Peptides against a protein of PDB entry 5FRP. Designs and how they scored, part 60

Target 1, 225 residues: chain A of PDB entry 5FRP
Amino acid sequence: VEWTESIPQIIATREDISKELNQALAKTFIDSDPRVRRTSVMIFNKVPVTEIWKNITNKAIYTSLLHLAREKHKEVRELCINTMAKFYSNSLNEIERTYQNKEIWEIIDTIPSTLYNLYYINDLNINEQVDSVIFEYLLPFEPDNDKRVHRLLTVLSHFDKKAFTSFFAFNARQIKISFAISKYIDFSKFLNNQESMSSSQGPIVMNKYNQTLQWLASGLSDSTK

## One batch from the design tools (peptide; made by RFdiffusion4, then SolubleMPNN)

Design b2_p14_8_s3 (from b2_p14_8, 5 letters changed)
Fold by OpenDDE base, seed 4:
Structure b2_p14_8_s3 (fold): chain B 225 residues (1-225), chain A 14 residues (1-14)
Amino acid sequence: as target 1 above (225 residues)
Amino acid sequence: KTLQEEFNELLKKL
């Protein structure tokens, strides 16, 4: 743990991380102690993306980072999912594709597929987190249409078949959620009107309101778990 | 060698 915590400072201060240091770091990602794995993931959050790409040259580190997305330890997994999504976005924004970094890009380009494939675990907490990182990092709000389309095409360009299936399912779900929210708002407005609530439609709308709420809530994770 | 020892040895070489 302690030596892994020192790595961000080393990367920030030294331009030349030795091959051997990369090998040592690669071992920390597969350490039996989840705290060591957590600290290893945190390097990608603490160090600027440009410095990571410059100093972390061992492809095994990046592959190991991606594997931690399926980590059994909840905290490490959650951290990893956020970290890899953010790292992907930052890399797209700040790192040029060169011949020298091609092999690393081949790994990083699989991050979207890795994330979308997490939906097949059928865990509500994981699903919510993946939803969040998609909107925050993979497909962020972009007012420029050309940039938005370019980002979308970049994300999709390396999808496997399962990721595509998840992508379409996600989008279909979002449409349904949007519709349900719209109906929820309409029903809420209706029920907040005393005249409407006292009408013959009052009980019917109340029932639909409750059904809509139940449906929306069913997609949410248990915050206690 | 512990991972820490290996790391320390590597730091000395940097």
Scores: peptide ipSAE 0.023, ipTM 0.564, DockQ to the pose 0.011
Fold by OpenDDE base, seed 2:
Structure b2_p14_8_s3 (fold): chain B 225 residues (1-225), chain A 14 residues (1-14)
Amino acid sequence: as target 1 above (225 residues)
Amino acid sequence: KTLQEEFNELLKKL
């Protein structure tokens, strides 16, 4: 009888500890020190996704994570963008949708929209990072057509109007890049042939090659910035 | 490791 009466107190104590931890963690995400914010984001990388969903129940923590995607501190921002994309993918793969976690899922489901909205900042470094996490985590290569379509529909289902616009612009850009790369390869093959290079087309192809190379380079961020 | 242990370890590195 006494043991059974202690169980509610133990559960209450654990709930109190969990609540205190969530409150403390929520404060670290908005700390003035970028090192503290960085460490807070790293929790999402070091702790298994299942344990995060179980123990982090304060929705403000997830909202704060998403806000750090626009952080002024470059290292924290870059870490956050990678972390939220990976966390989204892992959550889709490992976390079931339940009544209890519905409110958290409503936040997590906005991660794709949050990422696509970063294109409006018009920063080449941010754009490259967003491109990278889209291919790695949001829309990874999936050989099963049904799974691939289902993932795509899941990603798009929570887009705002701005995210849709960015999505279409992204896809249009990828088609153009693919075409430019194909032409670059064709021009390179042509220029590597001595007979072709000595032809009347040689100078024309060389000019097109240089234009294609300049166009491709203009889309890349300066690695020194 | 618990979430709390992981969090504490991260804080010790700051």
Scores: peptide ipSAE 0.042, ipTM 0.745, DockQ to the pose 0.014
Fold by OpenDDE base, seed 1:
Structure b2_p14_8_s3 (fold): chain B 225 residues (1-225), chain A 14 residues (1-14)
Amino acid sequence: as target 1 above (225 residues)
Amino acid sequence: KTLQEEFNELLKKL
């Protein structure tokens, strides 16, 4: 009988500990020391996604994590961007949507929009990192068409207007880059042929080749332009 | 106590 009465107290104590932990963790995400903020972000990388969802129930922690994507401290920002993208992907794969976790999912579902909105900062390093995490975690290569489409629709379904604009601009640029690369290859093949180089078209193709290279170089330097 | 120390103490209790 006494042991059974201690179980609610232990559960209550654990809940209290969990609450205290969540409160303390919420403070660490907004600490003035970037090392403290970094350590806080690392929890999401070190702890399994299922345990994070179980133990971190304070919405403010997730909101604060997302805000760190615009952190002034470069290392913390970069870590946060990778962490939140990975966490999003893992959550989609491993966490079921329930009534109890709905409010957290509402925050997590904004991660894609949060990431795409980073393109508007117009920072080359941020753009490159966002490109990387999109292909690695948000929209990974998926050979199954149904799964790929479902993931895409999931990502897009929570976009704000700015994220949509960014998404379309990104894709339009990728198409242009792909086309330019194809032309670059064609021009290179033409120029490698001695007969073609000696033709009246040789100088024209050389000019187009150089223009294509310049365009690619300028375009690769800024993924959003 | 630093916030980090408090956090570490809380983690040890879990």
Scores: peptide ipSAE 0.025, ipTM 0.660, DockQ to the pose 0.012
Fold by OpenDDE base, seed 5:
Structure b2_p14_8_s3 (fold): chain B 225 residues (1-225), chain A 14 residues (1-14)
Amino acid sequence: as target 1 above (225 residues)
Amino acid sequence: KTLQEEFNELLKKL
Protein backbone atom coordinates (compact mmCIF):
# COMPACT_ATOMS: atom_id res chain seq x y z
CA VAL B 1 0.00 0.00 0.00
CA GLU B 2 2.59 2.58 1.06
CA TRP B 3 4.73 1.82 -1.95
CA THR B 4 1.84 2.26 -4.35
CA GLU B 5 0.86 5.51 -2.66
CA SER B 6 4.27 6.92 -3.48
CA ILE B 7 3.99 6.12 -7.19
CA PRO B 8 2.08 9.26 -8.21
CA GLN B 9 4.82 11.42 -6.78
CA ILE B 10 7.51 9.33 -8.43
CA ILE B 11 5.78 9.54 -11.80
CA ALA B 12 5.42 13.29 -11.42
CA THR B 13 9.07 13.80 -10.52
CA ARG B 14 10.78 11.39 -12.86
CA GLU B 15 11.17 11.88 -16.55
CA ASP B 16 11.52 8.19 -17.24
CA ILE B 17 10.15 5.40 -15.14
CA SER B 18 12.34 2.38 -15.43
CA LYS B 19 11.11 -0.84 -16.95
CA GLU B 20 11.44 -2.36 -13.52
CA LEU B 21 9.12 0.19 -11.97
CA ASN B 22 6.53 -0.52 -14.64
CA GLN B 23 6.82 -4.20 -13.86
CA ALA B 24 6.44 -3.56 -10.15
CA LEU B 25 3.41 -1.37 -10.77
CA ALA B 26 1.87 -4.07 -12.95
CA LYS B 27 2.05 -6.40 -9.95
CA THR B 28 0.18 -3.94 -7.70
CA PHE B 29 -2.81 -3.91 -10.06
CA ILE B 30 -3.23 -7.65 -9.56
CA ASP B 31 -2.36 -7.72 -5.87
CA SER B 32 -4.58 -9.82 -3.62
CA ASP B 33 -5.13 -6.88 -1.25
CA PRO B 34 -7.95 -4.65 -2.53
CA ARG B 35 -6.29 -1.66 -0.86
CA VAL B 36 -3.25 -2.13 -3.06
CA ARG B 37 -5.43 -2.44 -6.15
CA ARG B 38 -7.38 0.66 -5.11
CA THR B 39 -4.22 2.66 -4.66
CA SER B 40 -2.99 1.47 -8.04
CA VAL B 41 -6.17 2.70 -9.72
CA MET B 42 -5.83 6.03 -7.92
CA ILE B 43 -2.57 6.65 -9.78
CA PHE B 44 -4.66 7.29 -12.87
CA ASN B 45 -6.60 9.94 -10.94
CA LYS B 46 -3.62 11.65 -9.34
CA VAL B 47 -1.28 11.81 -12.31
CA PRO B 48 -2.01 13.86 -15.43
CA VAL B 49 -3.00 11.77 -18.44
CA THR B 50 0.01 12.97 -20.43
CA GLU B 51 2.39 11.83 -17.71
CA ILE B 52 0.69 8.46 -17.45
CA TRP B 53 1.05 7.84 -21.18
CA LYS B 54 4.66 8.94 -21.03
CA ASN B 55 5.72 6.91 -18.02
CA ILE B 56 3.41 3.89 -17.94
CA THR B 57 4.45 1.94 -21.01
CA ASN B 58 3.67 -1.58 -19.83
CA LYS B 59 0.45 -2.54 -21.64
CA ALA B 60 -0.30 -5.10 -18.93
CA ILE B 61 -1.08 -2.25 -16.52
CA TYR B 62 -3.78 -0.90 -18.82
CA THR B 63 -5.19 -4.38 -19.41
CA SER B 64 -5.26 -4.98 -15.66
CA LEU B 65 -7.03 -1.66 -15.08
CA LEU B 66 -9.79 -2.71 -17.46
CA HIS B 67 -10.13 -6.06 -15.71
CA LEU B 68 -10.74 -4.38 -12.36
CA ALA B 69 -14.06 -3.07 -13.72
CA ARG B 70 -15.40 -6.60 -13.16
CA GLU B 71 -13.81 -7.34 -9.81
CA LYS B 72 -15.94 -8.33 -6.82
CA HIS B 73 -14.70 -5.66 -4.44
CA LYS B 74 -17.29 -2.90 -4.78
CA GLU B 75 -15.13 0.08 -3.90
CA VAL B 76 -12.30 -0.91 -6.22
CA ARG B 77 -14.72 -1.74 -9.02
CA GLU B 78 -16.57 1.55 -8.70
CA LEU B 79 -13.34 3.49 -8.59
CA CYS B 80 -12.04 1.61 -11.60
CA ILE B 81 -15.18 2.27 -13.66
CA ASN B 82 -14.99 6.00 -13.00
CA THR B 83 -11.25 6.08 -13.51
CA MET B 84 -11.17 4.22 -16.81
CA ALA B 85 -14.01 6.30 -18.25
CA LYS B 86 -12.31 9.54 -17.26
CA PHE B 87 -8.97 8.28 -18.51
CA TYR B 88 -10.51 7.37 -21.85
CA SER B 89 -12.03 10.83 -22.25
CA ASN B 90 -8.84 12.59 -21.22
CA SER B 91 -6.80 10.41 -23.55
CA LEU B 92 -9.03 11.25 -26.50
CA ASN B 93 -8.68 14.93 -25.72
CA GLU B 94 -4.99 15.12 -24.91
CA ILE B 95 -3.09 12.17 -26.39
CA GLU B 96 -2.15 11.92 -30.04
CA ARG B 97 -2.13 8.59 -31.79
CA THR B 98 1.42 7.65 -32.71
CA TYR B 99 3.19 4.53 -33.85
CA GLN B 100 4.85 4.24 -30.44
CA ASN B 101 1.63 4.29 -28.42
CA LYS B 102 -0.45 2.22 -30.86
CA GLU B 103 -0.51 -0.89 -28.69
CA ILE B 104 -1.74 1.05 -25.66
CA TRP B 105 -4.39 2.80 -27.76
CA GLU B 106 -5.63 -0.59 -28.92
CA ILE B 107 -6.38 -1.34 -25.26
CA ILE B 108 -7.76 2.10 -24.37
CA ASP B 109 -10.06 2.04 -27.39
CA THR B 110 -11.80 -0.97 -25.82
CA ILE B 111 -12.83 1.01 -22.70
CA PRO B 112 -16.25 1.99 -24.11
CA SER B 113 -16.97 -1.61 -25.05
CA THR B 114 -15.75 -2.76 -21.64
CA LEU B 115 -18.10 -0.33 -19.90
CA TYR B 116 -21.16 -1.11 -22.02
CA ASN B 117 -20.56 -4.81 -21.46
CA LEU B 118 -21.04 -4.24 -17.72
CA TYR B 119 -24.79 -3.91 -18.37
CA TYR B 120 -24.90 -7.68 -18.90
CA ILE B 121 -24.10 -8.19 -15.22
CA ASN B 122 -27.66 -6.97 -14.53
CA ASP B 123 -26.68 -5.14 -11.35
CA LEU B 124 -28.61 -1.93 -10.71
CA ASN B 125 -25.71 -0.20 -8.99
CA ILE B 126 -23.36 -1.04 -11.82
CA ASN B 127 -25.95 0.05 -14.37
CA GLU B 128 -26.38 3.42 -12.69
CA GLN B 129 -22.67 3.95 -12.50
CA VAL B 130 -22.20 3.05 -16.15
CA ASP B 131 -25.05 5.41 -17.05
CA SER B 132 -23.31 8.16 -15.12
CA VAL B 133 -19.87 7.70 -16.65
CA ILE B 134 -21.36 7.53 -20.15
CA PHE B 135 -22.92 10.97 -19.71
CA GLU B 136 -19.94 12.40 -17.88
CA TYR B 137 -16.99 11.00 -19.81
CA LEU B 138 -17.78 8.83 -22.83
CA LEU B 139 -20.50 10.87 -24.49
CA PRO B 140 -20.53 14.17 -22.64
CA PHE B 141 -22.70 17.04 -23.68
CA GLU B 142 -20.98 18.82 -26.53
CA PRO B 143 -22.62 21.83 -28.16
CA ASP B 144 -20.46 21.52 -31.27
CA ASN B 145 -22.22 19.07 -33.57
CA ASP B 146 -19.11 17.99 -35.44
CA LYS B 147 -17.22 17.27 -32.24
CA ARG B 148 -20.19 15.42 -30.79
CA VAL B 149 -20.57 13.24 -33.88
CA HIS B 150 -16.85 12.59 -34.04
CA ARG B 151 -16.80 11.50 -30.40
CA LEU B 152 -19.78 9.23 -30.95
CA LEU B 153 -18.19 7.61 -33.99
CA THR B 154 -14.93 7.16 -32.08
CA VAL B 155 -16.74 5.47 -29.19
CA LEU B 156 -18.72 3.18 -31.50
CA SER B 157 -15.84 2.31 -33.83
CA HIS B 158 -14.37 -0.23 -31.41
CA PHE B 159 -17.59 -1.75 -30.08
CA ASP B 160 -18.09 -5.44 -30.04
CA LYS B 161 -21.51 -6.84 -30.90
CA LYS B 162 -22.58 -6.99 -27.25
CA ALA B 163 -21.62 -3.38 -26.64
CA PHE B 164 -23.69 -2.26 -29.63
CA THR B 165 -26.68 -4.13 -28.28
CA SER B 166 -26.21 -2.50 -24.87
CA PHE B 167 -25.81 0.90 -26.49
CA PHE B 168 -29.13 0.67 -28.28
CA ALA B 169 -30.85 -0.70 -25.20
CA PHE B 170 -29.43 2.13 -23.11
CA ASN B 171 -30.67 4.79 -25.50
CA ALA B 172 -34.09 3.19 -25.72
CA ARG B 173 -34.28 3.19 -21.93
CA GLN B 174 -33.29 6.84 -21.73
CA ILE B 175 -36.09 7.78 -24.11
CA LYS B 176 -38.56 5.88 -21.95
CA ILE B 177 -37.26 7.54 -18.80
CA SER B 178 -37.53 11.00 -20.34
CA PHE B 179 -41.08 10.29 -21.40
CA ALA B 180 -41.97 9.02 -17.95
CA ILE B 181 -40.47 12.11 -16.31
CA SER B 182 -42.46 14.32 -18.65
CA LYS B 183 -45.65 12.50 -17.72
CA TYR B 184 -44.76 12.67 -14.05
CA ILE B 185 -44.47 16.44 -14.33
CA ASP B 186 -47.76 16.71 -16.21
CA PHE B 187 -49.57 14.58 -13.66
CA SER B 188 -48.03 16.55 -10.81
CA LYS B 189 -49.24 19.81 -12.31
CA PHE B 190 -52.71 18.38 -12.78
CA LEU B 191 -52.90 17.11 -9.21
CA ASN B 192 -51.68 20.41 -7.80
CA ASN B 193 -54.72 22.11 -9.31
CA GLN B 194 -57.61 21.78 -6.87
CA GLU B 195 -60.28 21.98 -9.54
CA SER B 196 -58.60 19.29 -11.60
CA MET B 197 -58.08 17.07 -8.58
CA SER B 198 -61.77 17.34 -7.68
CA SER B 199 -62.84 16.40 -11.19
CA SER B 200 -63.81 12.94 -12.40
CA GLN B 201 -60.30 12.62 -13.82
CA GLY B 202 -58.65 13.23 -10.46
CA PRO B 203 -58.56 9.63 -9.28
CA ILE B 204 -57.46 8.38 -12.71
CA VAL B 205 -54.57 10.82 -12.89
CA MET B 206 -53.59 10.00 -9.31
CA ASN B 207 -53.35 6.35 -10.24
CA LYS B 208 -51.24 7.12 -13.31
CA TYR B 209 -49.05 9.39 -11.22
CA ASN B 210 -48.40 6.62 -8.71
CA GLN B 211 -47.68 4.10 -11.44
CA THR B 212 -45.26 6.47 -13.12
CA LEU B 213 -43.53 7.19 -9.83
CA GLN B 214 -43.22 3.51 -9.04
CA TRP B 215 -41.79 2.79 -12.47
CA LEU B 216 -39.23 5.58 -12.13
CA ALA B 217 -38.27 4.43 -8.65
CA SER B 218 -37.84 0.82 -9.76
CA GLY B 219 -35.06 1.89 -12.09
CA LEU B 220 -33.06 3.47 -9.28
CA SER B 221 -30.62 1.58 -7.15
CA ASP B 222 -31.15 1.47 -3.44
CA SER B 223 -28.49 3.81 -2.12
CA THR B 224 -28.75 2.07 1.23
CA LYS B 225 -27.47 -1.24 -0.33
CA LYS A 1 10.82 -10.26 -1.95
CA THR A 2 7.98 -7.99 -1.01
CA LEU A 3 6.96 -5.30 -3.48
CA GLN A 4 8.34 -2.84 -0.98
CA GLU A 5 11.71 -4.53 -1.01
CA GLU A 6 11.76 -4.54 -4.77
CA PHE A 7 10.82 -0.90 -4.76
CA ASN A 8 13.51 -0.04 -2.27
CA GLU A 9 16.04 -1.78 -4.43
CA LEU A 10 14.85 0.21 -7.40
CA LEU A 11 15.09 3.45 -5.44
CA LYS A 12 18.67 2.64 -4.54
CA LYS A 13 19.51 2.35 -8.21
CA LEU A 14 18.08 5.79 -9.00
Scores: peptide ipSAE 0.022, ipTM 0.549, DockQ to the pose 0.010; fails the geometry check

Design b2_p14_8_s4 (from b2_p14_8, 6 letters changed)
Fold by OpenDDE base, seed 2:
Structure b2_p14_8_s4 (fold): chain B 225 residues (1-225), chain A 14 residues (1-14)
Amino acid sequence: as target 1 above (225 residues)
Amino acid sequence: MTEQEDFNKILEEL
């Protein structure tokens, strides 16, 4: 743990991270102690993306980072999912594609597929987290249409078949949620009107309101689990 | 029926 905690400082101060240091760092990502694995992931959060790309040249580190998205340890997994999504976005924004970094880009370009494939685990907490990182990092709101389309095409260009299926399912779910929220608002407005509540439609709308709430709630992760 | 399937029916009836 202590050694891994020192790595961000070493990366920041030394231009020549030795092959040996990269090899040692690669081992920390697969360490049996979840605290060591956590600290290893945190390197990607503590060190600027440009310095990571410059100094971490061992492919195994990036591959291991992606594998931690399926980690059994909840805290490490959650940290990894957020970290890899953010790292992907930062890399797209700040790192040029060169001949020298091509092999690392081939790994990084699989991050969107890796994330979308997590939907197949069918865990509500994981699904919520993946939804969150998609909106925050992979496909953030972009007012410029050309930039938005370019980002979308970049994300989709490296999808495997499973990721595409998840992508379409995700979008279909978002449409349904949007519709349900719209109906919830409409029912709420109706129920807030005393005349409407006293009408023959009052009990019917109340039932629909409750059903809509139940459905919306069922799609949310239990924050207590 | 999953809670989701029940809601799809509700949405279809809405």
Scores: peptide ipSAE 0.021, ipTM 0.531, DockQ to the pose 0.179
Fold by OpenDDE base, seed 4:
Structure b2_p14_8_s4 (fold): chain B 225 residues (1-225), chain A 14 residues (1-14)
Amino acid sequence: as target 1 above (225 residues)
Amino acid sequence: MTEQEDFNKILEEL
């Protein structure tokens, strides 16, 4: 743990991390202690993306990072999912594709597919987190249409078949959620009107309102789990 | 019917 905690400082101060250090760091991602794995993931969060790409040259580190997305330890998994998504986005924005970093990019380009494949676990907490990182990092809000399309194409360009399926399912779900929220608002407005609530439609709208709420709630993770 | 199927019917009727 202590050694891994020192790595961000080392990366920040040294221009070149030794091969031995990279190998040692690679081992920390597969350490039996979740705290060590957590600290290892935090390196990607604490160190600027440009410095990571410069100093972390062992492809096994990146591969191991991606594997932690399916980590059994919830906290490590959650941290990893957020970290890899952010790292992907930052890499797209700040790292040029060169011949020298091609092998690392081949791994990093699989991050979107890795994340979308997490939907097949069918865990509501994981689903919620993946939803969040998609909107925050993978497909962030971009007002420029060309940039938005380019990002989308970049994300999709390395999808496996399962990721594509998840992508389409995700989009279909988002449309349904949007519609449900719209209806929830409409029903709420109706029910907030005393005349409308006392009308013959009042009980019908109340029922639809409750069903809409139940459906929306069913898609949310249990914060207690 | 799953709660989701019920909701889909509601949405189709809406």
Scores: peptide ipSAE 0.019, ipTM 0.516, DockQ to the pose 0.120
Fold by OpenDDE base, seed 5:
Structure b2_p14_8_s4 (fold): chain B 225 residues (1-225), chain A 14 residues (1-14)
Amino acid sequence: as target 1 above (225 residues)
Amino acid sequence: MTEQEDFNKILEEL
C-alpha cells in the first residue's frame, strides 16, 4: 500500500519510469489485498492523464485496470468503473493518437465496450453506476453537434456485438424511463386535483400511478445495500 | 430481462 501511494509522486517528479517500476506497478493491480488494488486504481485519478500516458507504458497495467471492472470487491470495482470511464474521456480530450501509443489506445478504446458489457451481469448497483458514467464521461452532453456525433462514433467504433446489443437496450430503457416519469407526473397532477380524484377515473389513475411508481422503483438500486 | 417483459405489458396497457 505505502509503496503504491508513493507512485503518483514518483511519476510527477520523474520523466522516465523504469521498466522495473512499470512491472512492479502491474503486479499491484492483481495483488490479493484489495487496498493495494484500490491504491493502484487511484493512481489514474491522482496523476494527470498526460503523465500517465507518458510514464505508464506497460500494457498489462491498462489491461488489469479494465479487468477490475468485474472485481468481486465492491469498493474496488466501483472505483475502477468510475476511474476507467473518466480516464477514457480525459484520454479522448487530451491524448493524441500516435504510432507510439497505438497499442495503449487499442486497450483504452475497449473501455466503452467493457462498461456496456457490465449490464449483462444484471446487477442493479452496477447498472446504476454504468448509467452514471455513460452520462458523465462516455457520452456527456455536448452542445456542438459535430463533437457529439464524433464522440458517439468513437465510442461505438470499437464495440463488440454484445456491447452493441447492450447499447440499444440501454437507449430503449432510457426512453421507457423517461416516458414512465412523464406519466408519473401526469398521474400525480391528476390525483392532486380533488375533482379529478373524485371522478370515475380516480381509482383507475391511482392504480396506474402505483404501477408506474412500482416499476420505476424496481429499476433503482437499493442505496442501503 | 423479466422486469422488462413486465413493463412491456404495462406499456401495452397504457
Scores: peptide ipSAE 0.018, ipTM 0.506, DockQ to the pose 0.133
Fold by OpenDDE base, seed 3:
Structure b2_p14_8_s4 (fold): chain B 225 residues (1-225), chain A 14 residues (1-14)
Amino acid sequence: as target 1 above (225 residues)
Amino acid sequence: MTEQEDFNKILEEL
């Protein structure tokens, strides 16, 4: 009898502890010390995605994580961008959408938009990082057409207007780069053939090769500054 | 150490 009477109190205490822990954790994401913020972000890297979703129930933590993408402290920001993108991808792959986790998903579904909106900062280092995480985590190479389309639609489904604009600009750039690389390869193959190089087209192709190389180099150098 | 134990350890370090 006494044991049964203690159970509700124990359950209530554990729930309170869990809530307190979540509240304490939420504060660490907005701490004035960048080391504390960094450590907080690292939780998402050290703990499996399934355990994060299970144990971190305070939506403010997820919101705060997204805000750190615009953090002034470079190391924290860079870590956050990578962590957030990876967490998004892992969540899509491993976490089922339920009624209970709906509010968290509403935040997580804004990660792609949050990342694409970073292009408006016009920082080359940020742009490079965003480019990288898009290819690695948001829209990774997927040979299955249905899976690829589904992922794309999922990513786009929660875009704001600014994110769409950035998305189209990004894709337009990628198409141009792809085309330039293709031409570079074609010109290289042509010029590697002695007969072709000695033809009347040789000088013309050489000029186009150089122009293509310069264009590619200029685009890469601007991205690496 | 269970995944939960790992998580608790991380929280204790914060």
Scores: peptide ipSAE 0.024, ipTM 0.652, DockQ to the pose 0.013

## One batch from the design tools (peptide; made by RFdiffusion4, then SolubleMPNN)

Design b2_p15_1_s1 (from b2_p15_1, 4 letters changed)
Fold by OpenDDE base, seed 5:
Structure b2_p15_1_s1 (fold): chain B 225 residues (1-225), chain A 15 residues (1-15)
Amino acid sequence: as target 1 above (225 residues)
Amino acid sequence: KTLLEEFNEIVKELE
């Protein structure tokens, strides 16, 4: 509560707005009120990435952001996971690596590992979210082969052993999903053919179809670890 | 919005 009262004064102070703002944000990211933490995370969503890098120079803020990925408060955690993934992607696309921002990049470069490490929590909802942000932000579709490979190498270059393990498991799962979907389509076509259903293969295909459905229903985000 | 503007919104929400 005390910091809340001081914030207006900080805003009113014109001399070292940058320093004061960074100090204030550092506090809000670790505030006991999840609403405050949530709102703090939202800054990274609402402010352009270039502006963030320019004005947020306190590395503790970035570290705190990453820590929120394991936040107990579900809403804050989910927001953080999406935010940090998006921020990582935007940073790779828009922020040049310089000597001045090296320390911040060292933190940001750990985002992929941070996200992949969430698979070890063994939570279906978290896994689904991580899957989503990986496809959307970390390893998005890129038609340019060189850019795609470069992005992949960038992501992998900062992996720890645990992240690598999760990465391989994720890929294995994706292959299985793709295969399962393909088979589902084939089975569906077969099942829609009355002649095929009446054949000796009918029961076999039906069994495989059911197994496929059960697997899909169990959750597409299940880890293969 | 600028970083400062967003932060100010946080302050307003906390009031």
Scores: peptide ipSAE 0.278, ipTM 0.863, DockQ to the pose 0.013; fails the geometry check
Fold by OpenDDE base, seed 1:
Formats: sequence, structure tokens, C-alpha cells
Structure b2_p15_1_s1 (fold): chain B 225 residues (1-225), chain A 15 residues (1-15)
Amino acid sequence: as target 1 above (225 residues)
Amino acid sequence: KTLLEEFNEIVKELE
């Protein structure tokens, strides 16, 4: 991490600090050491969103952040996915869209698509994480109908075709999961009733129960594709 | 913490 030695020497003014900081961060996000990359991502978690938007003006940093969602190092990737989702949500809530920050918003607005496109990797762990951040940050529970719809429209408005497809598949999967869980409960209740189990329907219900369990066990986060 | 403060902490950890 030799770049660290030059930073204190150049910092003379606030403007200079900002420039050098942006240059340094741009390098650390693409550093060969995953620890350096991890620490770089963590800045987006530790620093208030308003401060990030104010001081990080190099578009390459944001692009690099988004790119890390597909990097090889698992820990860094997982951190990045959580970080970018949270950052997106915080930005929507706290950052106004202006002419000056338009170019950065163009990048940030691609975060939902970036996340939904991760489903195409066909990795169960990634899918689970994407599911989690979608529910927590992208499309959180919102009791206010207007706010909920507005958020949904905002997320969807920048989708590419692939992201939209995965979104639709995700929604379909949720319906299937809900149905499966409901049926599982019903089957369990049926199976616990001796009278029902002794009926001609008993073996049929048992078979359906087993099928439901098998489907659930195959992975709740699997793509419907 | 400010962005600069956080970055400086990172630099410290990496040195």
C-alpha cells in the first residue's frame, strides 16, 4: 500500500484533499489486495451518504464499487452487495437530484439492475444475499402506498431487459414459495389428523407433502428460470 | 466521521 505515503504530503487545501482522496480511492478500489478493496468499500458504510456525495466526485469510484459485486473474493463481494444496496436506499432518501450530481445518479440508478443481474450467475449464496438486500434496502416494507409505489417505479424505471426478467421471475418465485409454505402447513395439519390420514386421500396427500418438501429443499433462492 | 477521517484511518491500518 505505497500510495498511502503520498497522501499526507499533498494535502494543502480542502479542494486538494478532495482531489487526492478521489485519486487515492480510485486506486484502492482496484487494488490487488482484497483487504484494501474491502476497506475501500467499507468507507461507503461508515461515512454518511451526504458526505460521500459531497466529496466523492470521481465517477470511476462508483463504477468500481458496482463492479466489485462480481469480483472473485467472496467476502469483498458480499460486503459490496450489501453496501451498494444500502447506499442506494440512503441516496434515494437523503440526496436530491441536481444538475451537478446527475452523472453520479446515472450510475447509482443502475444499482437495482446490477443487483438483479446477479441472479444470472446461478449461485445460491448470491441469490440469497440479493433477495435479502432487495427486501431490506431496494424494496423495503413501506406502509405508505404512495411511497411504496414511488419507490417501486423508481427501481423499475432504470431496469434493463435482463433485470426486468429476473424481477418478474423473483416475483413469481415469491408466489410459489408462499403457496408452497401454505400447502406445507395444510399438509402437516392433514397428516396429523388420524382420521384424514386413514382415508383414501391419505396416501395422495402424503405424496404431495413429500413433493412440496422436495421443492422447498431444492433451494428457496433458486431462479425460476 | 468525515470521509477524510475514515480514509486516514484506512491508510493507518494499511501502513
Scores: peptide ipSAE 0.273, ipTM 0.860, DockQ to the pose 0.013
Fold by OpenDDE base, seed 3:
Structure b2_p15_1_s1 (fold): chain B 225 residues (1-225), chain A 15 residues (1-15)
Amino acid sequence: as target 1 above (225 residues)
Amino acid sequence: KTLLEEFNEIVKELE
């Protein structure tokens, strides 16, 4: 695709810019060239969330963004997954829910389900990426209990059945990991004490320690099926 | 950058 003129040269008014921009962007998101699609996704990374919500009014653009989570082109897909997760988090933090933007929120609120459903693809790379964006953007560390609960409830409130299943599986895995890490620390402390190592429990603890290490080394991003 | 500026960069890239 070749463009002969810049948008500012073609469009005279702000309203015209908004309309033409939405129309053009809707097309670029579904362009046959993955480079064009990639560049379209990058807009959501480079432009402030408040400006996106203000200027992108065509809901089809958001729907197209979410669809790219299952894009065949790896680079576009990976970018999209990170982008939508970050955009979701930023939207929750910075965008007020109003009557005017309710239709867009209805789409954005499906991002958690969209992401959790990716576990059913059973691809290790995708699983790892989904794990990463969940920890970084969807359910980040939050020391405030009320904020943490509110975020969790927000995420869960729009889940489909499959997303719930994936969530519980993922949560179970997190618990297991936390337990393993805790035990690793305990074992390390125990092994650092020579008196403890010389006790009858020494060999037992050593074996458990080794098992824990082996489990941790085997990978943490297994299937949620 | 503004949305318009970012889109203009896309246009330039596609020229």
Scores: peptide ipSAE 0.263, ipTM 0.855, DockQ to the pose 0.013
Fold by OpenDDE base, seed 2:
Structure b2_p15_1_s1 (fold): chain B 225 residues (1-225), chain A 15 residues (1-15)
Amino acid sequence: as target 1 above (225 residues)
Amino acid sequence: KTLLEEFNEIVKELE
């Protein structure tokens, strides 16, 4: 698409800029070139959330962003997953729900479901990324109980059935990981004690230690892929 | 960067 005319020269008014920008972005998000799609996604990362909500009013752009989570191009997909999770979190923190932005919020509120549904692809790399963005952006650590509960309820309130299933599975996994880490620490302490190593329990503990390490490693995406 | 500035970068990549 030879955008021969520099956008800055054509747009005389702020309203005109917004309209042209929305039209252009709607096209770039579905462009055949992955580089174009990537750059389009990056806008959501580089521009403050308040400016995005103010200037991007075409709902199709947000829908297109969410669709890129299942993009064939790996780099675009990975970027999109991180971007949409972060954007969701920032939106919850900074954007009020109004009558004017209701339609956009209806789309944004589906981001949690969109992310949790990615677990059904059964790809280890995707799973790891989804885990990461959930901990970092979707359900971050929050020491304030009221805030934590409110965030959780907000996330769950728009879940589909599949997302709920994935959510429960994820929580179960977290418990298992926590348990494994605790055991790892215990085993490590045991192994560092020379007196304990000389005991009849030494080989048993060593075996359990190795099993724990293997389990932890298997849950992590093969960094070599 | 403003939204416009970021968009302009996209346009440049398309030329």
Scores: peptide ipSAE 0.283, ipTM 0.866, DockQ to the pose 0.014

